# Peptides against a protein of PDB entry 8YVU: the designs that were tried, part 211

Target 1, 39 residues: chain A of PDB entry 8YVU
Amino acid sequence: PQLCYILDAILFLYGIVLTLLYCRLKIQVRKAAITSYEK
Target 2, 160 residues: chain B of PDB entry 8YVU
Amino acid sequence: TWLTVLKKEQEFLGVTQILTAMICLCFGTVVCSVLDISHIEGDIFSSFKAGYPFWGAIFFSISGMLSIISERRNATYLVRGSLGANTASSIAGGTGITILIINLKKSLAYIHIHSCQKFFETKCFMASFSTEIVVMMLFLTILGLGSAVSLTICGAGEEL

## One batch from the design tools (peptide; made by RFdiffusion4, then SolubleMPNN)

Design b2_p30_7_s4 (from b2_p30_7, 17 letters changed)
Fold by OpenDDE base, seed 3:
Structure b2_p30_7_s4 (fold): chain B 39 residues (1-39), chain C 160 residues (1-160), chain D 39 residues (1-39), chain A 30 residues (1-30)
Amino acid sequence: as target 1 above (39 residues)
Amino acid sequence: as target 2 above (160 residues)
Amino acid sequence: as target 1 above (39 residues)
Amino acid sequence: SFIEQIEELLLLSVLFLLKVIDLFFEIFSS
């Protein structure tokens, strides 16, 4: 049971990190699209 | 703007509120059907005794339905009604969070007092189960409150 | 404890979906960067 | 099908969550 809660915490943190990375990547895609449009 | 994004997601927010309400109602019904709360000693299920899963579900359901109807008909009176319902749902959500936190504290205190080392003891199991259910309901209530507040802000933005 | 395992399963599935989305987005960023470099 | 509807709803929920997170980042960056 304690291991289950630890796993939940790890998976939760992983989800947060992935979400942050996804947001950063999305911003990069937007910047790239803007740069391509201005050329 | 963030307001335009919220406007586009009004239907989604309404559906989320209804879904949250349904889940809360289901949890309330299951707990009431399986457990005789009236015979349980202590305030482990204080949130259930207060009837929060039921009245909260009703408020969120009404708010969600009104939001969807308001979006579809685009009538000024419905927008105002939705705003009022969402405001009421937001207040209800805040109250629900408070009740759930109090229940959680009582449950944790119960576990601490009885030094629940053996999970298979009926009293400790019930306290742990209550804690888990309360946490789940707390998350659902936070989601519902977030949707209601978002809809309220969106409605207020349309009136300005 | 059983609810904890259910939560773990949900979080795990969520993590997998996010990972797939991140990979797709990363590929898009790379394609956009290549297209910008060739111009 | 009912299952497909649930999957679509789940997808929409995830997308909404991503939008909310993006909005939070925008607020904190300003």
Scores: peptide ipSAE 0.404, ipTM 0.745, DockQ to the pose 0.038
Fold by OpenDDE base, seed 1:
Structure b2_p30_7_s4 (fold): chain B 39 residues (1-39), chain C 160 residues (1-160), chain D 39 residues (1-39), chain A 30 residues (1-30)
Amino acid sequence: as target 1 above (39 residues)
Amino acid sequence: as target 2 above (160 residues)
Amino acid sequence: as target 1 above (39 residues)
Amino acid sequence: SFIEQIEELLLLSVLFLLKVIDLFFEIFSS
C-alpha cells in the first residue's frame, strides 16, 4: 500500500508538470495565432 | 505525416527511454538493497532473479543514448546504429513484459493461496510489495517499448 | 489498496494523454512560428 | 563482497543519472 501511494505521488507530480507545460504551450499557440491573424 | 511527427519528437522519445531505463534500474537497486531476494521463499521476485531490471535498463539506456546521438549528428551510420539498438530494445521490452506478467501471476497466486487477510504478516507484505513493484516495472517496460518502437519506425523511415 | 491501484491506472492514462496532447501542441507552435517567419 | 558490488553498481547508476540530467539541461538550454 505504501509503494502504491508513492507511485501515485510521482504520477500526480508528473501530471501537474505536464499540465503546466501544456497550458504554457497553449498560450503560446494562441499568441502565435493572433499574430498571424493581424498580418 | 505521422513519420514527420516522430522525427521531430525523436530526441524526446530517446530521453524518455533513458529516463524509463534509469527508473527501472533504480527500482531494481533499491529492491536488491532493502530485500535479500535469495532468502525470500517462492518466485514472487522471479523478474529480479532473472536480472531484468539490470539488462533491461542497459538495453533501453543504450538505445536512448544512440537515438539522441543519432539525432544530434544526423549521420547515416548513427541512424543505422540507433535503428539496431532500438530493435534490440524492443525485443528486450517484449521479453521483459512476458517475464513481468509471469511474475505478476505468481505473486497474485501466492496472495490467494495464503489468504492474506492480515496485511502485517511478513509473507503477505512481501507478496503485496512484489506485486506493486512488478506492476510499476510493467508500466515502465510498456513505456520503454513504446518509445523504442517509435524510434525504430522513425529510423526506418529515414532509411527509406 | 484496490483504490490505490485504480488511481495509478487513471493517473498513468492521464499522463499518456497529456504527453500526446503536448506533442500535438508543440507541433502546432512550431508550424505557427514557421508561418510567422515567412511573413 | 556482494554488498561492495551493489555499492559500486549504485555509484555507477548515480553517475549515469547525473550524466542524463546534464544532457537534459544541455538540450533544454539550447
Scores: peptide ipSAE 0.422, ipTM 0.787, DockQ to the pose 0.025; fails the geometry check
Fold by OpenDDE base, seed 4:
Structure b2_p30_7_s4 (fold): chain B 39 residues (1-39), chain C 160 residues (1-160), chain D 39 residues (1-39), chain A 30 residues (1-30)
Amino acid sequence: as target 1 above (39 residues)
Amino acid sequence: as target 2 above (160 residues)
Amino acid sequence: as target 1 above (39 residues)
Amino acid sequence: SFIEQIEELLLLSVLFLLKVIDLFFEIFSS
């Protein structure tokens, strides 16, 4: 059970990090799209 | 330039692959050192008995190293070598995932059959421990495969 | 302990999906950057 | 040397990871 909780913690952290990266990339895509629209 | 960014990303993927390989190797060695797999009843550690952590780690390590070397030297020959190594690592990773999934299914089935309500029972403990390790190894293998496939795609793109 | 394994599975799937989405977004950002450079 | 190349690779890997982490924090802080 302890290893399971450790794995959960690692996966949770990974998920948070990936979510943040995804959000950043999404914002970058939106910014790029806006810049392309203004040109 | 975009190529420079891709090169940096490829290097990162190669490092990730090497790291994954090293972690897999470490897990394999730890499990083999702590547990006498030969005396464990059932196929709970079938992936370890097959030596997957070792050969898988070797393949991923070689692939990662070749990818990094290829990126650093920027030679066409090295690119082809890296592509080949990444392809081989991808195949190895896929095989490893299959083995690990089979092991996981066996472990879960074992837990279900024995109705492991008491974790402190030796058999249930071993099965649970096996499942945990196999899940971790599966995650690492998937990460390694993802990196190898990504590097393969990048290498293929450079050859075209 | 069963809940832990279920959580591991969910987090794992989430991690895979996020990784795929991240890769797709990264490709989109790169394509947008290339298009912006060509203009 | 081969060892030096491994060390450089490890350093680059760590730096890349740190950059990724920093990027994540920057995204979440905004």
Scores: peptide ipSAE 0.412, ipTM 0.796, DockQ to the pose 0.041; fails the geometry check
Fold by OpenDDE base, seed 2:
Structure b2_p30_7_s4 (fold): chain B 39 residues (1-39), chain C 160 residues (1-160), chain D 39 residues (1-39), chain A 30 residues (1-30)
Amino acid sequence: as target 1 above (39 residues)
Amino acid sequence: as target 2 above (160 residues)
Amino acid sequence: as target 1 above (39 residues)
Amino acid sequence: SFIEQIEELLLLSVLFLLKVIDLFFEIFSS
């Protein structure tokens, strides 16, 4: 049971990190798209 | 700017908030359907007794919906309404986190006091179940609060 | 314990989905960067 | 009955979830 809770914590942290990275990449894609439309 | 990014993700944040609210509501309803919380001794389900899954879900749902509507219509009155709703949801989320932490502490204390070596004992099972549900609700509440705060910052940035 | 395993499964699935989305976005960013260098 | 009220609430919750999912797909399809 303790291992399960540890796994939950790790997976939760992983989910948060991935969400942040996803947001950062999405911003980069949008910036790149805007820059391509201005050229 | 960070504000521009948040504005572009406002709809996503709103959807996330609504989803979080719905999951919280689902957990609340499931717990209420399976367990007669009123007859459970102790404060193991204090967060549920306080009705947090219900009112919290309502606040987050309303906040998320208003955020989505505000983004779509881009009207000043909707922006203000969304800002107010998100602020209220943020406060509700913070309160919910506090309640859940208190509940978690009580549940853990109960487990330690009763030395729950036998998982099949009804009281120990209920305490363990409560702990698991409270942890899940805590994570969902943190997610909801994060979305609500983000939306609040977006709305505040538009008023400025 | 069973609820913990269910939560692990949900979080795991969420992590996989986010990873796939992240990879797709990363590929899009790379394609956009390559297109900008050819211009 | 209390059970019937829970069932109705559950149904409403599911319907709401479906609407959210539809909205989600609409957002990601655009």
Scores: peptide ipSAE 0.428, ipTM 0.787, DockQ to the pose 0.027

Design b2_p30_8_s1 (from b2_p30_8, 18 letters changed)
Fold by OpenDDE base, seed 4:
Structure b2_p30_8_s1 (fold): chain B 39 residues (1-39), chain C 160 residues (1-160), chain D 39 residues (1-39), chain A 30 residues (1-30)
Amino acid sequence: as target 1 above (39 residues)
Amino acid sequence: as target 2 above (160 residues)
Amino acid sequence: as target 1 above (39 residues)
Amino acid sequence: YEELLEQAEELLKLSLEFLQQVLNLLFSYL
């Protein structure tokens, strides 16, 4: 049970990091789309 | 600028792979230190008996190290080496996942057969502990495989 | 303990989904960059 | 074995430094 909580913490951190990366990538895609639209 | 971002992503994936490998090694070591797997009856720790935490972690570590080195030195020969290492790591990861799934199924079956309502029974505790460790290793292996595959795709893209 | 395992499963699924989405988004960014380079 | 362990520790330190740089970059972008 304690190991499960540790795993939860690791997975939670991983999820947060991935979410941030996804958000950044999404912003990049949006910026690229805007730049492509202006050209 | 875009190449710099890709380089950072590759390094990050390599670091993630190395970290996953290190965690797998740590788990393997902890399990070996806490439990005498040789005296455990059954296939509850079949993945450990197969030495997966060790060789799997080695493969992931090598792959991650090569990926980081390749990215840092920006040498064409290292890129090929990293691609090869990532491919090998991906194969190792896939094999490891298979072994871990089999072990997990056996552990779950053991828990079900013994109707482990009493968590404090030694056998049930061992089965539960094994299941937890196997699940953790499975997650780590999947993460490592994902990183290795991602690095492989990145490396393949650079060769084209 | 049971709740912990459920949380692990949810977090794991979330991690997989985010990884797939990140990969797809990365491919889109790459395609956009290539298209921008050709224009 | 000790040399391998030392190398692993160095690699871990390098990985942590890289992670810290990524985090700093992330915070700088926010």
Scores: peptide ipSAE 0.399, ipTM 0.812, DockQ to the pose 0.033
Fold by OpenDDE base, seed 3:
Structure b2_p30_8_s1 (fold): chain B 39 residues (1-39), chain C 160 residues (1-160), chain D 39 residues (1-39), chain A 30 residues (1-30)
Amino acid sequence: as target 1 above (39 residues)
Amino acid sequence: as target 2 above (160 residues)
Amino acid sequence: as target 1 above (39 residues)
Amino acid sequence: YEELLEQAEELLKLSLEFLQQVLNLLFSYL
């Protein structure tokens, strides 16, 4: 049971970090697409 | 196109919010059906007494549905509505997290005061069960908040 | 304990999906950067 | 509330099917 809770915490933290990274990457893709359209 | 990718992401986030809402409602319903919270001594189920699983789930469900509808119809009025709903859901999520943290602290304090060595004692079992449910609801609420914030950013980016 | 395992399964699945999406976005950013460099 | 629960379960199934389609699409691009 303790291992399960630890795993939950790790997976949750990983999910948050991935969500933030995904948002940042999405913003970068948008900026790159806008720049390519203006050229 | 980048718009197609964003649309798929918005739908995914909306579905995630709906799923989170459904899970929260299921947990709330199960707890209310199995346990008479009104007769439980202490504030172990304070989040349930406040009705958070219900109103929080409703907010997330509405936000998710509006996000999906907005993405499908690509109408400006729906985008604004979705943005408003996502903002409201984000506020509700933050409030819910606060309530859940308070409930978790009370549950942990209860466990420490009673020195629950016997897991099968009714009071200790209820406190442990409450803690588990509150933790799960906390995780779901944070996931819902993350999706709502993401949808809000996406919607704001489309309006600008 | 059963609820913990269910949560682990959900979080694990979510983590995998986000990782795949992140990888796809990263590849798109790289392709866009290469295209911008060739112009 | 049983009818609402059944509707919620159907919605969940639809959501899972959508997720599976997205996953299949993602794997097709890999």
Scores: peptide ipSAE 0.413, ipTM 0.813, DockQ to the pose 0.034
Fold by OpenDDE base, seed 2:
Structure b2_p30_8_s1 (fold): chain B 39 residues (1-39), chain C 160 residues (1-160), chain D 39 residues (1-39), chain A 30 residues (1-30)
Amino acid sequence: as target 1 above (39 residues)
Amino acid sequence: as target 2 above (160 residues)
Amino acid sequence: as target 1 above (39 residues)
Amino acid sequence: YEELLEQAEELLKLSLEFLQQVLNLLFSYL
């Protein structure tokens, strides 16, 4: 049971980090798309 | 196109939010069906007594559905509605996290006071079970909040 | 222990999906950067 | 409670169907 909770914590942190990275990348894609549209 | 990918991403976030909401509702209903929370001494199930699994799940579900609909129809009024719903869901998520943290503290305190060494003791079992459920709900709430915030940022970016 | 395993499964699936989305977004950013460089 | 459970299950099924559609779209782009 302790190992399961540790795994939950690791997976949760991973999910948060991926969500943040995804948001940042999405913003970059949007900026790139806007720049491409203005050209 | 990048737009299609962005739409897929928003739909995914909406689906994730709906799934999170459904899981929270399932946990709420299961706990309410198995346990008479009102008859349990103490505040071990304070989050359930507050009805968080229900109202929180409803808010997340509505926000997720509105987000999906807004992305599909791409109407200005729907975008605003989705943004409002996601904002409300984000607030609900924050409140839920607070309630769950308080519940966790109470459950941990209960376990400490009763020196629960035997898992099979009824009170200790209930406290441990409550702690496990609350932790799961906390994770789900954080996931739901993350999705709602992401959708809110996306919606705000479209209005600018 | 059973509940933690269920949570692990959900978090794992979420992590996989986010990773796939992140990879797709990263590919899009790369394509946009290449297109911008060619102009 | 049983009615609520049934509704929750229906909603879960709908969400799963939507997820499957999204997955299918994702695979179509791969």
Scores: peptide ipSAE 0.421, ipTM 0.821, DockQ to the pose 0.032; fails the geometry check
Fold by OpenDDE base, seed 1:
Structure b2_p30_8_s1 (fold): chain B 39 residues (1-39), chain C 160 residues (1-160), chain D 39 residues (1-39), chain A 30 residues (1-30)
Amino acid sequence: as target 1 above (39 residues)
Amino acid sequence: as target 2 above (160 residues)
Amino acid sequence: as target 1 above (39 residues)
Amino acid sequence: YEELLEQAEELLKLSLEFLQQVLNLLFSYL
């Protein structure tokens, strides 16, 4: 049971980090698309 | 700026791979130190007997380190080396997953045969503990595989 | 304990999906950057 | 650094061979 909770914590942290990175990439893609549309 | 972000992502993936490898090594070391696997009857710890936590962790660690070094030096030859290492780590991860699945089946069968209603029996406790460790190792192996594949795709994209 | 394992599975699946999406976005950003540099 | 790189490549080849042996062993048990 304790090992399961530790794994949950690690997976949760990994998920948060990936989500933040995904959001940053998505914002960058949107900015790139806007700049390409204005040209 | 975009290249800098991409580099940070590769570094993050490499760090994640190294971290996964280190966790696998730690688990392997703890299991070997606390449990005498040689005295455990059955194939409940077949993955440990095969040394998977050690060689798997080494492969993932090497792959992660090569990925980080390749990113830092930004040299074409290092990128190719990192791609090769990540590919090897991906294959190792796949093999590890297969071994762990087999181990899980054996552990589950052992639990079923002994009708472990009470966790106070030493055999039932060991089987349950083995199952938990194998599941954790399986998750770590899949995470390592995911990171290695991600790094491989990123590296291949840079070579094209 | 069973709930913990279910949570682990969900978090793990989420991590895999996010990783795949992240890779796809990264490839798109790279392609957009290359096309913008050639213009 | 070049010697280290060459050693790393050899180690990688060895690792790949070991992995292939492990895979063959796994397939033999299946």
Scores: peptide ipSAE 0.389, ipTM 0.806, DockQ to the pose 0.023

Design b2_p30_8_s2 (from b2_p30_8, 19 letters changed)
Fold by OpenDDE base, seed 4:
Structure b2_p30_8_s2 (fold): chain B 39 residues (1-39), chain C 160 residues (1-160), chain D 39 residues (1-39), chain A 30 residues (1-30)
Amino acid sequence: as target 1 above (39 residues)
Amino acid sequence: as target 2 above (160 residues)
Amino acid sequence: as target 1 above (39 residues)
Amino acid sequence: YEELLEEIERLLELALQYLDSILDLLFSYL
C-alpha cells in the first residue's frame, strides 16, 4: 500500500509537470503560428 | 487555420472538464451508496458531508457544457457566458480542493493516530478508503480546475 | 488497495497520453520553426 | 432543455472522436 501511494504521488507530479510543459509548448506554437501569419 | 486548432483545443478542454465533473459525481454517488457517511465517526468524509462531489461536479459540468456550446455556436454572448461559468467553476474547484485537502489531512491524521497497522480493522479500513477516495477526488478536482482556468484564459483572450 | 492500483493505472495512462501529446506538439513547434526559418 | 442535452451529447461524441483521432495520430508517430 505504501508503494502504491508513492507511485501515485510520482505519477501525479509527472502529470502536473507534463501539463505545464504542454501548456508552455502550446503557447509557443500559438506564438509561432501568429508570427508566421503576420509574415 | 490556427483558429480552428484553438477551437478544437477549447472543445477538448471543455470535454475534459465535463468528464472530470462526471467522474467526481460518480465517485460521490458511489461513496454515498456504499458508505453511510452520516454514521461514520470523525471527519474523514468531511468533503462528502459538505457535498462537494455533487455541487462541484455540477459547476464543472455546467462550465464545460457552456464552453463547448459557446465554441460551437461562435456567438459573442455565449463566449461571455462561458467565461462566467468557467470563472465560477474555477472558484468552485479551488474551494473543493481546499475542502479535499482538509479532508485528506484529517484522514491521514486519523490513520496516524490509530496506528493502522491492521488494514482489516473497520476503522482503519474506512480511513484508508476515505483517503484513497479523497486523493482521487483531489486529482480530478485539480484537473477540472486546470481545464476551467484554461478555458477562462481562452475566453478572456477572445474578448480582448 | 485496489483503488490505489486503479488510480495508479489511470494516472499512468494519463501520463502516457500527455507525453504523446507533448511529443506531437514539440514536433509541430519544430516544423513551424523550420518553416519560419525558410521564409 | 432537450435540445441542449442533445447538443451536449453530440459535443461529447465529437470530443471523444477527436480524442481518438489524437490518440491514433500519436500512435502513428510512435
Scores: peptide ipSAE 0.401, ipTM 0.801, DockQ to the pose 0.041; fails the geometry check
Fold by OpenDDE base, seed 5:
Structure b2_p30_8_s2 (fold): chain B 39 residues (1-39), chain C 160 residues (1-160), chain D 39 residues (1-39), chain A 30 residues (1-30)
Amino acid sequence: as target 1 above (39 residues)
Amino acid sequence: as target 2 above (160 residues)
Amino acid sequence: as target 1 above (39 residues)
Amino acid sequence: YEELLEEIERLLELALQYLDSILDLLFSYL
């Protein structure tokens, strides 16, 4: 049972980090697309 | 092409939000069906007594549905509506998290006070079960909030 | 205890899906960067 | 890889359709 809660915490943290990275990457893709459209 | 990718992302986030809402609703319904929360003494099920699984699930479901519809129809008015719904869902999620944290603290305090070494005691079992459900609901709420915030940022980016 | 394991499974699935999406987005950023460089 | 991606997209569309059906059912009950 303790291992399950630890795993939940790790997976939760991983999910948050991935979401932030995904958002950053999405913003970068948008910026790249805008820059390519202005050329 | 990039707009199509963003659309798929919004739909995915919307589906995730709706799924989270449905799971929360299912858990709420199961808990209400198995446990008569009204007869349980104490604040162990305070989040359920507040009806969070119900209203939270509704807000997340509406936000997710509006996000999916907005993405599918690609209408400006729907984008604004989805942004508003996602913002409201984010606020609701934050409130829900607060309620769940309070409930979790009370449940943990109850377990600590009663020195629940024997899980076979009905009170300790109920407190432990409540704590587990509240933790699950908390995680689901955080996931839903994350999806709603992500959708809100995406929608705001489309309006700018 | 069973609920914890179910949560772990859901979080794990979510993490996998996010990882796949992140990988796709990263590939798209790379493709966009290559296309902008050829231009 | 592309075939797998297409299958995942198809599964996602199916999941969305299923979700829409569930939502329609819920709205029908409300």
Scores: peptide ipSAE 0.403, ipTM 0.812, DockQ to the pose 0.067; fails the geometry check
Fold by OpenDDE base, seed 1:
Structure b2_p30_8_s2 (fold): chain B 39 residues (1-39), chain C 160 residues (1-160), chain D 39 residues (1-39), chain A 30 residues (1-30)
Amino acid sequence: as target 1 above (39 residues)
Amino acid sequence: as target 2 above (160 residues)
Amino acid sequence: as target 1 above (39 residues)
Amino acid sequence: YEELLEEIERLLELALQYLDSILDLLFSYL
């Protein structure tokens, strides 16, 4: 049971990090699209 | 197109927010149906007594629905409405996290005071169950906050 | 203990889905970079 | 408690299926 709670914490942290990385990558895609349109 | 991809991402985040809200509502309903919180000694269910699963779920549901509708209609006025709803949901999420942390501390203190080595006692079982539910609600609230913030950033990026 | 296992399953699935989305977004960024280089 | 847990699991699976469907739709437009 204690290991389950530790796993929950790790998976939760992983989910937050992935969400942040996804947002950053999305912003990069948008910037790339804008730059391609200006050329 | 890249715009279509971004649009689908907003819809995904909105769906995630609605799902989180539905899970919170389900937990709230289950706790209210199975447990008479009014007869439970202590503040181990303080978050439930405050009605957090209900109002929090409502805020997240509205935010998610507005995000999906805004994305589907591609209307500027709907984007602004979605941004407002996501901001409100973010504030609600922050408040919810605070309440849940306080509840978690009280639940842990209760377990410690009663030396709940044996889960056979009803009080110890209720305290452990409360702790588990509060932890789950905390995770869901943080996920909802993350989705709301993400949608807010995406919507702000579309307005610029 | 059963609730923590359910949470683990949800978080695990969420992590997999986010990873797939991240990979797809990364591929899109790479394709956009290649198209910008060919122009 | 077990029945409620099963219902929660079912709802979670449905939500995950819906999310997967949205993702598949998203990827089909890519």
Scores: peptide ipSAE 0.458, ipTM 0.822, DockQ to the pose 0.034; fails the geometry check
Fold by OpenDDE base, seed 3:
Structure b2_p30_8_s2 (fold): chain B 39 residues (1-39), chain C 160 residues (1-160), chain D 39 residues (1-39), chain A 30 residues (1-30)
Amino acid sequence: as target 1 above (39 residues)
Amino acid sequence: as target 2 above (160 residues)
Amino acid sequence: as target 1 above (39 residues)
Amino acid sequence: YEELLEEIERLLELALQYLDSILDLLFSYL
């Protein structure tokens, strides 16, 4: 049971971090697409 | 196109938000049906007493539905509505997190006071069960907040 | 304890999906960067 | 109560199928 709670916490943290990274990467892709359109 | 990718992400985030809302509502309903929260000693279920699973679920559901509808219809007025709903859902999520943290602290204090060595004792079982549900709801609320914020950013990007 | 295992399963699935999406987005950023370098 | 649970399970399965279709589309574009 304790292992389950620890795993939940780790997976939750991982999910948050991945979501933030995904958002950042998406913004970068958008900026790159805009720059390519202006050229 | 970039817009198509954003739309797919918006739909995904909206679905996630609706799912989170439904899970929160289900948990709230189950807890209210199985446990008489009014007769439980202490504020172990303070989040439930405040009705958070219900109003929080409603806000997240509305935000998610509006996001999906906005994506499908591609109308400017729906985008604005979705942005407003997502903002409201974000505020509700933040408030919910605060309530859940307070509830978690109370539950932890209760467990500490009663020195819960026997898991099957009624008081300790209720405190542990409350803690588990509160943690789950906290996770769901954070996920919902993340989706709402993401949808808000996407909606703001479409308006600019 | 049973609820914990269900949550673990959901979080695990979510983590996998986000990882796949992140990888795709990263590949897109790399392709965009290569295209911008060739111009 | 049981009927509602079955409907929720059906909706969940539908959502999973949709997600799988999106993933397949995504892999086809790679």
Scores: peptide ipSAE 0.408, ipTM 0.807, DockQ to the pose 0.033; fails the geometry check

